# Peptides against a protein of PDB entry 6B4E, part 136

Target 1, 295 residues: chain A of PDB entry 6B4E
Amino acid sequence: TNFDKISKMFWHYKDKIAQIKQDIVLPIKKADVNVRNLLSRHKRKINPKFGQLTNSNQQLFKIQNELTQLINDTKGDSLAYHWILNFIAKAVVHQAETEVRVKPESALPLGKLTLYLLVQFPELQELFMARLVKKCPFVIGFTCEIDTEKGRQNMGWKRNNENKWEDNTSYDERMGGILSLFAIITRLQLPQEFITTTSHPFPIALSWHILARICNTPLNLITNTHFVILGSWWDAAAVQFLQAYGNQASKLLILIGEELTSRMAEKKYVGAARLRILLEAWQNNNMESFPEMSP

## One batch from the design tools (peptide; made by RFdiffusion4, then SolubleMPNN)

Design b2_p22_8_s2 (from b2_p22_8, 15 letters changed)
Fold by OpenDDE base, seed 4:
Order: structure tokens, then sequence, then C-alpha cells
Structure b2_p22_8_s2 (fold): chain B 295 residues (1-295), chain A 22 residues (1-22)
């Protein structure tokens, strides 16, 4: 693992967030009233679509089509188009922070929708990754110290209106929700219509990077959150990860489930205990995946 | 920790080989 490269990637996306604010978000506030009205209408139509997802592929396809039309309506104005994609990127991550947080299996329909949009609208990819890295640096295997204010901010910790840091449970759950979504995206196959024409924008190899980078992270930087997000990843993608990389995947799962947890045993992290349970379930031939969506 | 790093680096290399064979 090259940590300098990971750090450079982290800061690249931080810079991208600043750029998005300057080049997309702020300019639209000064745009023509007709453009602002269009975007306000589209925002109101788009936002509820993510909550309308169910475990139904038919419902998914309906929402995909509706969103595609709404996004295409903005293509006549490049600024409006990029603004609506940035809005979608934020909305998807917000859905992961709120719904997937409490219902991890909801990551599957959300991930399918997101992957479709990422392929259909390639400009969404950079906007989405920037938002993910800002909110959950674990998606690229970035970790820094959280003993400083800046360190906590870099790792996606939030403060409330009283300038108090969120509690550890809230942070862990949010990170788990976001990571679940990303893990799902990495393990999904492209929709049939894109398989021959497009490469997967966030392939299963990115899951490998997450696990490997966490395993190589200095132990003094490993927290309960690392184990929580590994558990979230496991539920979301472990089955498909094993299918993709076979014996090499197995070794990496043992490294996170057995070796990393054992090295941190003195900390008595709840997330580590859960990860060991997942490992034991796998060893007993009881590895579970999220249920497939209905037709 | 150093041993994990070494093993993972080896696995990353093997992964590259695997992906190239796909």
Amino acid sequence: as target 1 above (295 residues)
Amino acid sequence: MDWIKEILEEFEEKLKEFMASL
C-alpha cells in the first residue's frame, strides 16, 4: 500500500469539493430565474425518488427512467446539468447516511440505481466520488488521526449546532451506511445494456483496495469505526468478493476477520466482535448476502 | 504489522496477474 498515493487521492477529492462549490453551486445562484426555477422543480421531483426504492426491479427500472428524463431535461444548459448531477450525488450519499444506516439491505436497490446513473451520466462519477471521500474517506482506504479537530474533519466527523462532535455510535452508523452503498456498487454487475460498451466505473477491485489499505493502516490509527465499516462491507460484498478473487479473497477475509481483530483484541471494540462473528459464520459455511431484488 | 503489509503487497501483485489473465 502506497499511503502517499492515497493521501494525494484524498486531497484531490477535497479540492474537487471546493471546485464544485465555486464552479457549480455558487454560479447557479446567479443564473437566470428560469434556470433556477427549472432546477427547483427538478430537485423537488428527484429528491423523493430515492425513498421510493423498494426490493423490486420493476420499481427500480421505473425510477431509473424517471430520473433519466429529469436529468436529460437539464442537458441544454451545462451548468444546470452539472448542478443536478451534484444534487443527485449529495442525495444518494444522504440516503446512505439515513436509510442504509438503519437498513443495510436497502443499499442494494440504491446501489443499482446509483450504478445505472453513474454509467448513464459519466459526469456524475467524479461528483459522486468527491462526495463519498468527503463524507467517508474509508471508501478509498484513507485514515488519519482523529485526536485533532482537523483530523476529525478529514475523517468526516460532524459537529452539531452547539459545535459538539457527534457521538461515536452516530459516526460509526453513518460511515457504515455510506460504506455499504459503495461496497454494493463495487460488487454489482453493469446493467445488461452497458456490459459491452462501458467498463465498470467502480469495480470490485476497489473493495480489494479498501480491505488491503485498512489492513496496512498503522494499528494506532485503527478504531472501532474501521471494524464497523469492515462489517458493513462484509454484509454487502463478501460473497461476491470471494467469487471474484477466490483464494486470494479468502486470505484477505481471514486477515481482517481473524488477524486484525486479534491484534486489536485488547481494545474490546464492538465492531471487531461483530466482524469475528461474521468470520465464524463464514467458517461454518453460513455466509449470507443481501436478498436479491424481486422481478 | 510489517508482515501483513508484506503479505498484502504480495496479494496485490497476484491480483494484478489475475486481472491480466481475465
Scores: peptide ipSAE 0.030, ipTM 0.602, DockQ to the pose 0.099; fails the geometry check
Fold by OpenDDE base, seed 2:
Structure b2_p22_8_s2 (fold): chain B 295 residues (1-295), chain A 22 residues (1-22)
Amino acid sequence: as target 1 above (295 residues)
Amino acid sequence: MDWIKEILEEFEEKLKEFMASL
């Protein structure tokens, strides 16, 4: 693992967030009133759609079509188009922080929707990844110290209105929710309409990188959150990961489930205990995945 | 940790080989 490369990638996306603010968000505030009104209307129509997802493919396709139309309506103005995509990127990540956090299986329909949009609108990819990395650096296997305010900020910790850091449980759950979404996206197949014409924008190899990079992270930087997000990843993608990489995947799952947890046993992390349970379930041929979506 | 790094580097190489074979 090249940690310098990961750090550069992390800061690249931090810069991208700043760029998005400067080049997309702020300019729209000064745009023509008709453009602003259009975007305001579209925002109001788009935002509820993510909460309307169910475990139904029929409902998914409906929402995909509705969002596609709404996004296409903005293509006549490049700035408006990028603004609406950035809004979608933010909304998807927010949905992961809230809904997926409390209902991990909701990552599946959300992930399918997101993957569709990422392929249908390629400009969404950088906007989405930048938002993901800002909110949950674990998606690229980035870890830094959290003993400083800057370190906590870099790792996506939030402060409340009283300038108090969020509690550890809230942070862990948010990170787990975001990572669940990302994990799902990495393990999903492209929609049939794209499978022959487009490469997967965030393939299962990115899950490999997450696991490998965490395994190579200095132990003094490993926290309960690392195990929580590994558990979230496991629930979301372990079955498909094993299908993709076979014996090599198995070795890596053993590394995180057995070796990494054993090395950190003295810390008695709750997330590590859960990950061991997941490992044991797998060893007993009881590895579970999220249920498939209904027709 | 050095031992994990070594093992994972090997796995990454094997993964590359695997991916190239697909």
Scores: peptide ipSAE 0.029, ipTM 0.603, DockQ to the pose 0.100
Fold by OpenDDE base, seed 1:
Structure b2_p22_8_s2 (fold): chain B 295 residues (1-295), chain A 22 residues (1-22)
Amino acid sequence: as target 1 above (295 residues)
Amino acid sequence: MDWIKEILEEFEEKLKEFMASL
């Protein structure tokens, strides 16, 4: 693992967020009134659709089509188009922070929708990844110290208007929700209509990178959150990960589930205990995956 | 930590080989 490269990637996306604000978000405030009105209407129509997802492929396809039309309506203005995609990127991540957090299996329909949009609208890819890295640096295996305000901010910690940090449980759950979504995206196959025309924008190899990079992270930087997100990843993608990489996947799962948890045993992390339970379940041929969506 | 890095390096190389064979 090249941590310098990971750091550069992290800062690239942090800079991208700043750029998005400057080049997309702020300019729209000064755009033509008709454009602003269009975007306001579209925002109101788009936002609830992520919460309308169910474990139904039929409902998914309906929402995909509706969103596609709404996004296409903005293509006449490049700035408007990029603004709506950035809005979608933010909305998807927000849905992961809220709904997936409390119902991890909801990552599946959300992930399918997101993957479809990422392929249908390639400009969404950079916007989405930047938002993911900002909110949950674990998606690229980035970790830094959290003993400083800047460190906590870099790791996606939130604070209220009184500058009080969120509690550890809230942070862990949010990170777990975001990571669940990302894990799902990495393990999903492209929709049939795209398989022959495009490559997967966030393939299963990115899950490999997450696990490997966490395993290589200095132990003094490993927190309960690392184990929580590994557990979230496991629930979301372990089955498909094993299918993709076979014996090498098995070794890596043992490495995180047994070796990493054992090395951190003195910390008595609840997340580590859960990850160990997941490992044991797998060893007993009881590895579970999220249920498939209905037709 | 050193042992983890060594093992992971091996796995990464094996993964590259595996991916190249697909």
Scores: peptide ipSAE 0.029, ipTM 0.602, DockQ to the pose 0.098; fails the geometry check
Fold by OpenDDE base, seed 5:
Structure b2_p22_8_s2 (fold): chain B 295 residues (1-295), chain A 22 residues (1-22)
Amino acid sequence: as target 1 above (295 residues)
Amino acid sequence: MDWIKEILEEFEEKLKEFMASL
């Protein structure tokens, strides 16, 4: 693991967020009133659709088609198009922070929708990844110290209106929700219409990087959150990860489930205890995955 | 965690080889 490379990647996406604000978000406020009105109407139509997802593929396809039409309506204006994609990127991550946080299996329909949009609209990829890294740097295996204000901000910690940090449980759950979504995206196959024409934008190899980079993180930087997000990843992608990489996947699962948890045993992290339970279930040939979506 | 680093570096190399074989 090259941590300098990871750090450079992290800061690239932080800079991208600032650039998006300057070049997309702020200019729209000065755009023609008709463009602003169009985008406001589209925003109101798009936002509810993420909450309308169910375990139904039929419902998923309906929402995919509706979103595709709404996004295509903006392509005549490059700034409007990028603005609506940035809005979608933010909305998807927000859905992970709120719904997936409390119902992890909801990551599957959300991930399928997101993957479809990422392939259908390639300009969404950079916007989405920048938002993910800002909110949950674990998606690229980045970790820094959280004993400073800047460190906590970099790791995606929020402050309330009273400038108080969020509680540890809230942070852990939000990170778990976002990571679950990303893990699902990495393990999903492309929709049938794209398999032969397009490469996967966020392939299963990115899951390998998450696990390996966390394992190589200095122990003094490892927190309960690391184990929580590893557990979230496990529920979301472990079965498919084993299918993809076979024996090498098994070795890495043992490293996170047994070796990393054992090294941190003195901390008595609840997330680590859960990860050990997941390991034991796997060892007993009882590894579970999210249920497949209904027709 | 020098031992994990060494093992993971080996695994990353093996993964690259594996991916190249696909």
Scores: peptide ipSAE 0.028, ipTM 0.607, DockQ to the pose 0.100

Design b2_p22_8_s3 (from b2_p22_8, 12 letters changed)
Fold by OpenDDE base, seed 4:
Formats: C-alpha cells, structure tokens, sequence
Structure b2_p22_8_s3 (fold): chain B 295 residues (1-295), chain A 22 residues (1-22)
C-alpha cells in the first residue's frame, strides 16, 4: 500500500470541499432571487425523496425519474446545477449517517439511487466523493492518528454544541452507515441502460482498496471503528466481493476476519468480535447478503 | 481484462505486504 498516494488523495478531496464552498455554495447566496427561489423549491422537493425509498424497485424508479427531472430543471444555470448536485451529495451522505446507521439494509435502495444519479449526472461524482472522504475517510482507506484535534477532524469526528467530541458509539455507527452505502455502490451493477456506454464510477476494486489499505495500516492506528466499518462492509458487499475476486477475496476476508482481529485481540474491540462472528458464519456457509429489492 | 490483471497484481502485492508484517 502506498500511503503517500492515499494521503495525497485525501487532501485532494479536502481541497475539493473548500473549492465547493468557494465556487458553488457561497456564490449562490449572492445569486439572483429567482435562482435562489428555484433552488429553495427544488431543495424542498428533493430532500423528502431519500426518505421515500423502500425495498421496491418500482418506487426506486419513480424516485429516480422525479429526481432526474428536478435536477434537469437546473441545467440552464451551471451554478444552480452544481449547487443542486452538491446538495444531493450532502443529502445522500446524511441519509447514510442517519438511516443506514440504524438500518444497514436501507443502503441497498439508497445505493441504487445514488449510483443511478452518479451515472446520469457525472458532475455528481467528484462532489459525492469529496463529501464521502470528508465525512468518512475510510472510504479510500485513509487513516491517521486521532490523538490530536486535527487528527480527529481529519477522521470525520464531530463536536457537539458544547465543543465536546461525539461519543465513540455515535462515531462508529455513523462511519458504519456511510461505509455501508459506499460498499453497496461499489458492488452494484450499472443500470442496464448504462452498461454498454458508461464505466462504473466506483467499481468493486474500491472495496479491495478499503480492505487492503486497512490490513496494511499500522496497528497502532487501528481502532474499534476500523472493525466496525469492516463489519459494515462485510454485510454490504462480502458476497459480491467473493464473486468478483474469488480466491484472492477469500484470502483478504480471512486476513481481516482472522488475522487482523487476532493481532488486536488484546484490545477486546466489540467491532472485532462482530467481525469474527461474520467470519465464522462464512466458514459455516452462512454468509448473508442484504435482501434483494422487490419488483 | 487488462485492468483486472493490474488490480489483482496490486492485490497480491498488498497481501504480501500484509503477510510480511505478520
């Protein structure tokens, strides 16, 4: 693993977040009242759509079409278009932090919707990845120390209104929710209409990067969160990962499930214990995946 | 096919690096 490359990628997306603020978010505040009113109306229409997702493909397609129309309505103004995409990127990640956090299987419809939007609106890809890396740097296998305030901020830790760090459980669950969404996106096939014309924007290889980079992370930087997100990834993508990489996937699953957990056994991480249970379930031919969506 | 091979080579390299640390 080239950690310098990963660090460079991490900071690239941090810079992108700053750029988004400067070039998209702040300029809209000074935009014409008609543009601001349009975006306010669209924001109000778009935001509920993510909560309207169910385990129904029919409902998914309906929402895809509705969002597509709403986004297309902004294309006449490039700034408005990029603003609405950035809003969507933030809303999707927020949905992962809140709903997927408590109901991991909800990542599937959310991931399908997100993947569709990423392909339909390519400009969303950079906006979305920047938001993901800011909120959950684990999506690119980035890890740094959390002994400093800056380190915690870089790893996506939040402070409350009293300037206190969020509790470990809240952080772990948020990271798990975001990573579940990303894992789902990486393992989904492109919609049929795009398979022949478009490359997958976030392919299954990105799941490989997450796992391999975590395995190569210095042990002194490994926390309970690493095991939590590995468990979240496992539930979301392990079956499809095995299908994609076969024996090599098996080796990596054993490395994270057995070897990495064993190396950290003295820490008694709850996330590591759960990951061992997932490994054992797989070894007993009981590997589960999220239920497929209904027609 | 070529990109898959490259990914798998990198995969094996990363596995070897991990195994060497154990």
Amino acid sequence: as target 1 above (295 residues)
Amino acid sequence: MNWVEEILKNFEKELEEFMSSL
Scores: peptide ipSAE 0.034, ipTM 0.662, DockQ to the pose 0.184; fails the geometry check
Fold by OpenDDE base, seed 1:
Structure b2_p22_8_s3 (fold): chain B 295 residues (1-295), chain A 22 residues (1-22)
Amino acid sequence: as target 1 above (295 residues)
Amino acid sequence: MNWVEEILKNFEKELEEFMSSL
């Protein structure tokens, strides 16, 4: 693992977030009143749709079509178009932080919707990845120290208005929710209409990178959160990961589930204990995946 | 650290070989 490359990637997306603010978010505040009104209406229509997802493909397709129309309505103005896509990127990640956090299986419909939008609107890809990395650097296997304020901020920790950090459980759950969504996206097949014409924007290889990079992370930087997100990834993608990479996937799952947990046993991390349970379930031929969506 | 790096190096090589065989 080239940690310098990962760090460079991390900072690239940090810079992208700053750029988005300067080039998209701030300029729209000075845009024509008609454009601002359009975007306000569209924002209000778009925002609730992510919460309207169910384990139904029919509902998914309905929402896909509705969002596609709403996004297309903005294409006449490049700034408006990019603003809507950035809003969607933020909204999807927010849904992962709130809903997927408490109901991991909700990552499946959300992931399907997101993947569709990422392919349908390629400009969303960079906006979405930047938001993911900002909120959950684990999606690219980035880890830094959290003994400093800046380190915590870089790792996506939130503070309240009193400068109090969120509790560890809240952070772990949010990271787990975001990573569940990303893991789902990486293991989903492209929609049938795109499978022959488009490459997957975030393929299963990115899951490989996450696991490998975490395994290579200096042990002194490994926290309970690492095990929590590995467990979240496991629930979301382990079955499909094994299908994709076979025995190589198996070796890596053993590495995270047995070797990494054993190396950190003295810490008694709850997340590590859960990951060991997942490993044992797999060894007993009881590996589970999220249920498929209904028609 | 050395053990993980060695294992991962092997996995990357093995994965590349696997992908090349498909």
Scores: peptide ipSAE 0.027, ipTM 0.673, DockQ to the pose 0.099
Fold by OpenDDE base, seed 5:
Structure b2_p22_8_s3 (fold): chain B 295 residues (1-295), chain A 22 residues (1-22)
Amino acid sequence: as target 1 above (295 residues)
Amino acid sequence: MNWVEEILKNFEKELEEFMSSL
């Protein structure tokens, strides 16, 4: 693991967020009133669709088509197009922070929708990744100290209106929700219409990087959150990860489930205890995955 | 030195070799 490279990547996406604000979000406020009205209407139509996802593929395809049309309506204006994609990126991450947080299996339909949009609209990829890294640096295996205000901000901790940090449980669950979504995206196959024409934008190798980078993180920086997100990743992607990398995947699952948890046993992290249970279930040939979506 | 640094270095190499063989 090259931590300098990871740090550079982290700051690249932080800079991208600032750029998005300056080049997309702020300029649209000064755009033509017709463009602003169009985007306001589109925003209102798009936002509910993420909550309309179910375990049905038919419902997924309906929403995909509706979103595709709404996004295509903006392509005549580059600024409007990028603005709507940035809005979608924010909305998807917000859905992970709220719905996936409490219902992890909802990551599957959300991930399928997101992957479709990422392939259909390539400009969404950088906007989405920048938002993910800002909200949950764990998606690229970045970790820093959280003993400082800056460190907590970098790791995606929120403050309320009273400038009080969110509680540890809320942070853990929120990170778990975002990581579940990303894990699902990495393990999904491309839609059939894209398999022969497009490479996967966020392939299963990115799951490898998450696990390996966390394992190689200095132990003094490892927190309960690391184990929580590893457990969220496990539920979302462990089965498919084993299918992709076979024995190499097995070694890495043992490394996180047995070795890393053992090294941190003195901390008595609840997330680590859960990860041990997941390891034991796997050892007993009882590894579970999210149920497949209905037709 | 991280406790897994050497293990992961070797493992990354093994994975790269594995992926190149596919």
Scores: peptide ipSAE 0.022, ipTM 0.619, DockQ to the pose 0.101
Fold by OpenDDE base, seed 2:
Structure b2_p22_8_s3 (fold): chain B 295 residues (1-295), chain A 22 residues (1-22)
Amino acid sequence: as target 1 above (295 residues)
Amino acid sequence: MNWVEEILKNFEKELEEFMSSL
């Protein structure tokens, strides 16, 4: 694992967030009133769509079509187009922080929708990754110390209005929700219409990187959150990961489930205990995946 | 035990080698 490369990627996306603010968000505030009104209407139509997802593919396709139309309506103005995509990136991540957090299996329809949009609108990819890395650096296997304010901020910790940090459980659950979404995206096949024309923007290899980078993280930086997000990843993608990489995948699953948990046993992390349960279930031929979506 | 240490040292290389063998 090249930690310098990971750090450079992390800061690249931090800079991208700043750029998005300067080049997309702030300029729209000065745009023509008609453009602002259009975007406001579109925002109001787009935002509820993510909450309208179900385990139905029919409902998914409906929402895909509706969002595609709404996004296409903005393509005549590059700034408006990028603003809508940035809004979508934020909304998807927010849905992961809220809905997927409490219902992990909801990551599947959300991930399918997101992957469709990422392929249909390639400019969404950088906007989405920047938002993901800002909110959950674990998606690129980045870890830093959290004993400083800057370290906590870098790792996506939030403060309330009283400048109090969120509780550990809230942080763990949010990170788990975001990571579940990303894990799902990495293990999904491209929609049939794109398979022959487009490469997967966030392939299953990115799951490999997450696991490998966490395993190579200095043990003094490993927290309960690392095990929580590994458990979230496992539920979301372990089956498909094994299908993709076979014996090599098995080695990594054993490494995180047995070796990493054993090395951290003295910490008695609840997330680590859950990960061991997942490992044991797999060893007993009871590895589960999220239920497939209905027609 | 030896395989775990080897994996920990070069995950990226292992993946690259694996993918090149497909």
Scores: peptide ipSAE 0.027, ipTM 0.664, DockQ to the pose 0.153

Design b2_p22_8_s4 (from b2_p22_8, 15 letters changed)
Fold by OpenDDE base, seed 3:
Structure b2_p22_8_s4 (fold): chain B 295 residues (1-295), chain A 22 residues (1-22)
Amino acid sequence: as target 1 above (295 residues)
Amino acid sequence: MDWIKEILENFEKDLEEFMSSL
């Protein structure tokens, strides 16, 4: 693992977030009143749609079509178009932080919707990835120390209005929710209409990199959160990961489930205990996946 | 994304490094 490269990637996306603010978010506040009104209306129509997802493919397709239309309505103004995509990127990640956090299987419809939008609107890809890395650096396998305020901020810890850090459980669950979404995206096939014309923007190889980079992370930087997000990833993608990489996938799953948990056993991390249970279930041919969506 | 291409190009190297660490 080239940690310098990962760090450069992390900071690239941090810079991208700053750029988005400077070049998209701030300029739109000074844009024409008609454009601002349009975007305000579109924002209000778009925002609830992510919560309207169910386990129904029919409902998914409906929402995909509605969002596509709403986004296309902004293409006449490049700034408006990028603003609405940035809004969508933020909304999707927020949905992962809230709904997927408490209902991990909801990552499947959300991931399908997100993947569709990422392919349909390629400019969403950088906006979405920047938001993901800002909120959950684990999506690129980045880890730093959290003993400093800057370290915690870099790892996506939130402060409340009283400048108090969020509790460990809240952070762990939130990271798990975001990573579940990303894991789902990496293991999904492209929609049929795109398979022959487009490459997958976030392929299953990115799941490989997450796991491998975590395994290569210095043990002094490994926390309960690492095990929580590995468990979230496992529920979301382990079956498909095994299908993609076979024996090499198995080795990596054993490495995270057995070796990494054993090396950290003295810490008695709850996330590590759960990951061991998942490993044992797999070893007993009881690996579970999220239920498929209904027609 | 340029970085994804770079990651994919380094996939074999990452795999080799991983396998060597086992």
Scores: peptide ipSAE 0.020, ipTM 0.592, DockQ to the pose 0.724
Fold by OpenDDE base, seed 4:
Parts: C-alpha cells; structure tokens; sequence
Structure b2_p22_8_s4 (fold): chain B 295 residues (1-295), chain A 22 residues (1-22)
C-alpha cells in the first residue's frame, strides 16, 4: 500500500470540498432570486425522496425518475445544476449517517439510487466522493492518528454544540453507515441501460482497496472503528467480493477476520469480536447478504 | 491525473503486495 498516494487522494478531496464551497455554495447565495427560489423548491422536493425508499424496485424506479426530472430542470443553469448535485451528495451521505446507521440493509436501495444518479449525472461523482472522504476517510482506506484535534477532524469526528467530541459509539455507527453505503455501491451492477455504454464509477476494486489498506495500516492506528467498518463492509459486500475475486478475496477476508483481529486481541474491541463472528459464520457456510429488493 | 487510473494502479500494487505476503 502506498500511503503517500492515499494521503494525496485524501487531501485532493478535502481541497475539493473547499472548492465546492467557494465555487458552488457561496455563489448561489448571491444568485438571482429566481434561481434561489427554484433551488429552494427543488431542495424541498428532493429531500423527502431518500426517505421514501423501500425494498421495492418499483418504488426505486419511481424515485429515480422523479429525481432525474428534478435534476434535469436545473441543467439550464450550470451553477444551479452543480448546486443541486452537491445537495444530493450531502443528502445521500446524511441518509447513510442516519438511516443506514440503524438499518444497514437500507444501504441497498440507497446504493442503487445513488449508483443510478452517479451514472446519469457524472458530475455527481466528484461531489459525492469528496463528501464521502470528508465524512468517512475509510472509503479510500485513509487512516491517521486521532490523538490530535486535527487528526480527529480529518477522520470525520464531529463536535457538538458544546465543542465536545461525539461519543465513540456514535462515531463508529456513523462510519459504519457511510461505509455500508459505499460498499453496496462498489458491489452493485450497473443498471442494464448503462452496462454497454458506461464504466462503473466506483467498482468492486475499491472494496479491495479498503480491505488491503486497512490490513496494511500501522497497528498503532487501528481502532475499534476499523473493525466496525470492516464488519459493515462484510455485511454489505463480502458475498459479492468473493464472487469477484475468488480465492484472493477469501485470503483477504481471512486476513481481516482472523489475522487482524488476532493481532489486536489485547484491545478487546467489540468491533473485532463481531468481525470474528462474521468470519466464523462464513467458515460454517452461513455467510449472509442483505435481502434482494422486491419487484 | 485521472483518479480512476490512479486507483487502478493502486489496486494492482495492493494486490501484488497482498500476493507477496501470502
């Protein structure tokens, strides 16, 4: 693992967030009242759609079409278009932080919707990845120390209104939710209409990177969160990962489930214990995946 | 640089490193 390259990627997306603020978010505040009103209306229509997702493909397709129309309505103004995509990127990540956090299987419909939008609107890809990396650097296998305020901020830790850090459980669950969404996206097939014309924007190889980079992370930087997000990834993508890489995937799953957990056994991380349970379930031919969506 | 190309290069390196460690 080339950690310098990972660091460069991390900072690239941090810079992208700053750019988005400067070039998209702030300019809209000074935009014409008609543009601001349009975006306010669209925001109000778009935001509920993510909560309307169910385990139904029919409902998914409905929401895809509705969002597509709402986004297309903004294409006449490039700034408005990029603003609405940035809003969507933020909303999707927020949904992962809140809904997927408590119901991991909800990552599947959310991931399908997100993947569709990423392909339909390519400009969403950089906006979404920047938001993901800012909120959950684990999506690119980035890890730094959290002993400093800056380190915690870089790893996506939040402070409350009293300037206190969020509790470890809240952080772990948020990271797990975001990573579940990303893992799902990486293992999903492109919609049939795009398979022949478009490459997958975030392919299963990105799951390989997450696992490999975590395995290569210095042990002194490994926390309970690493095991929590590995468990979240496992539930979301392990089956498809095995299908994609076969024996090589198996070796990597054993490395994270057995070797990495064993090396950190003295820490008694709850996330590591759960990951061992997942490994054991797989070894007993009882690997579970999220239920497929209904028609 | 195309971030996709960089990701693919990193994938190959990660895979090579992984294979060498087994």
Amino acid sequence: as target 1 above (295 residues)
Amino acid sequence: MDWIKEILENFEKDLEEFMSSL
Scores: peptide ipSAE 0.020, ipTM 0.603, DockQ to the pose 0.658; fails the geometry check
Fold by OpenDDE base, seed 2:
Structure b2_p22_8_s4 (fold): chain B 295 residues (1-295), chain A 22 residues (1-22)
Amino acid sequence: as target 1 above (295 residues)
Amino acid sequence: MDWIKEILENFEKDLEEFMSSL
């Protein structure tokens, strides 16, 4: 693991967030009133769509089509188009922080929708990754110290209106929700219409990177959150990860489930205990995946 | 930590080889 490369990637996306603000968000505030009104209407139509997802492929396809139309309506204005995509990126991540947090299996329809949009609108990819890395650096295997304000900010910790940090449970759950979404995206196959024409923008190899980078993280930086997000990843993608990489996947699952948890046993992390349970379930031929979506 | 690094580097190499063979 090249930690310098990971750090550079992390800061690249931090810079991208700043760029998005300067080049997309702020300029649109000065745009023509008709453009602003259009975008406001589109935002109001788009935002509820993510909450309308169910475990139904029919419902998914309906929403895909509706969003595709709404996004295409903005393509005549590059700034408007990028603004809508940035809004979508934010909305998807927000849905992961809220709904997926409490219902991890909802990551599947959300992930399918997101993957479709990422392929259909390639400009969404950088906008989405920037938002993901800002909110949950674990998606690229980035970890830093959290004993400073800057460190906590870098790791996606939030403060309330009283400048109090969120509680550990809230942080863990949010990170788990975001990571679940990303894990799902990495393990999904491309929609049939894209398989022959497009490469997967966030392939299962990115799951490998997450696990490997966490295993290589200095132990003094490993927290309960690392185990929580590994557990979230496991629920979301372990079955498909094993299918993709076979014996090599097994080695890495054992490494996180047994070796990493054992090395951190003195900390008595609840997330680590759960990860051990997941490992044991797998060893007993009881590895579960999220239920497939209905037709 | 050094042994994990070595193992993971080997796994990464193995994965790269595996992926190149596909």
Scores: peptide ipSAE 0.024, ipTM 0.635, DockQ to the pose 0.100; fails the geometry check
Fold by OpenDDE base, seed 1:
Structure b2_p22_8_s4 (fold): chain B 295 residues (1-295), chain A 22 residues (1-22)
Amino acid sequence: as target 1 above (295 residues)
Amino acid sequence: MDWIKEILENFEKDLEEFMSSL
């Protein structure tokens, strides 16, 4: 693993977030009143749709169509279009932090919707990835020290208005939720209408990189959160990962589930204990995936 | 995305590096 490259990628997306603020978010505040009104209306229509997702493909397709129309309505103004896409990127990640956090299986409909939008609107890809990396650097296998304020901020820790950090459980759950969504996206097939014409924007190989990079991370930087997100990834994508890479996937799953957990055994991380349980379940031919969506 | 191509090229390398570190 080239950690310098990962660091460079991390900072690229940090810079992208700053750029988005400067080039998209701030300029729209000075835009024509009609544009601002349009975007306000669209924001109000778009925002609730992510919470309207169910384990139903029919409902998914309905929401896909509605969002597609709403986004297309903004294409006449490039700034408005990019603003709406950035809003969607934020909203999707927020949904992962809130809903997927408490109901991991909700990542499946959310992931399907997100993947559809990423393909339908390619400009969303960079906006979404930047938001993901900002909120959960684990999606690219980035880890830094968290003994400094800057380190914690880089790793996506939040502070309240009193400068108090969020509790460890809240952080772990949020990271798990975001990573579950990303894991789902990586293991989903493209919608049928795109499968022959478009490459997958975030393919299963990105899951490989997450696991491999975490395994190669210096042990002194490994925390309970690493094991929590690995467990979240496992629930979301392990079955499909094994299908994709076969024996090589198996080796990597053993490495994270057995070897990495064993190396960190003295820490007694709860996340590591859960990951061992997942490994044992798999070894007993009881690996589970999220249930498929209904028609 | 250009970074995806680079990731695919390093797939086997990442595994080998990890296995060698054990």
Scores: peptide ipSAE 0.021, ipTM 0.622, DockQ to the pose 0.561; fails the geometry check

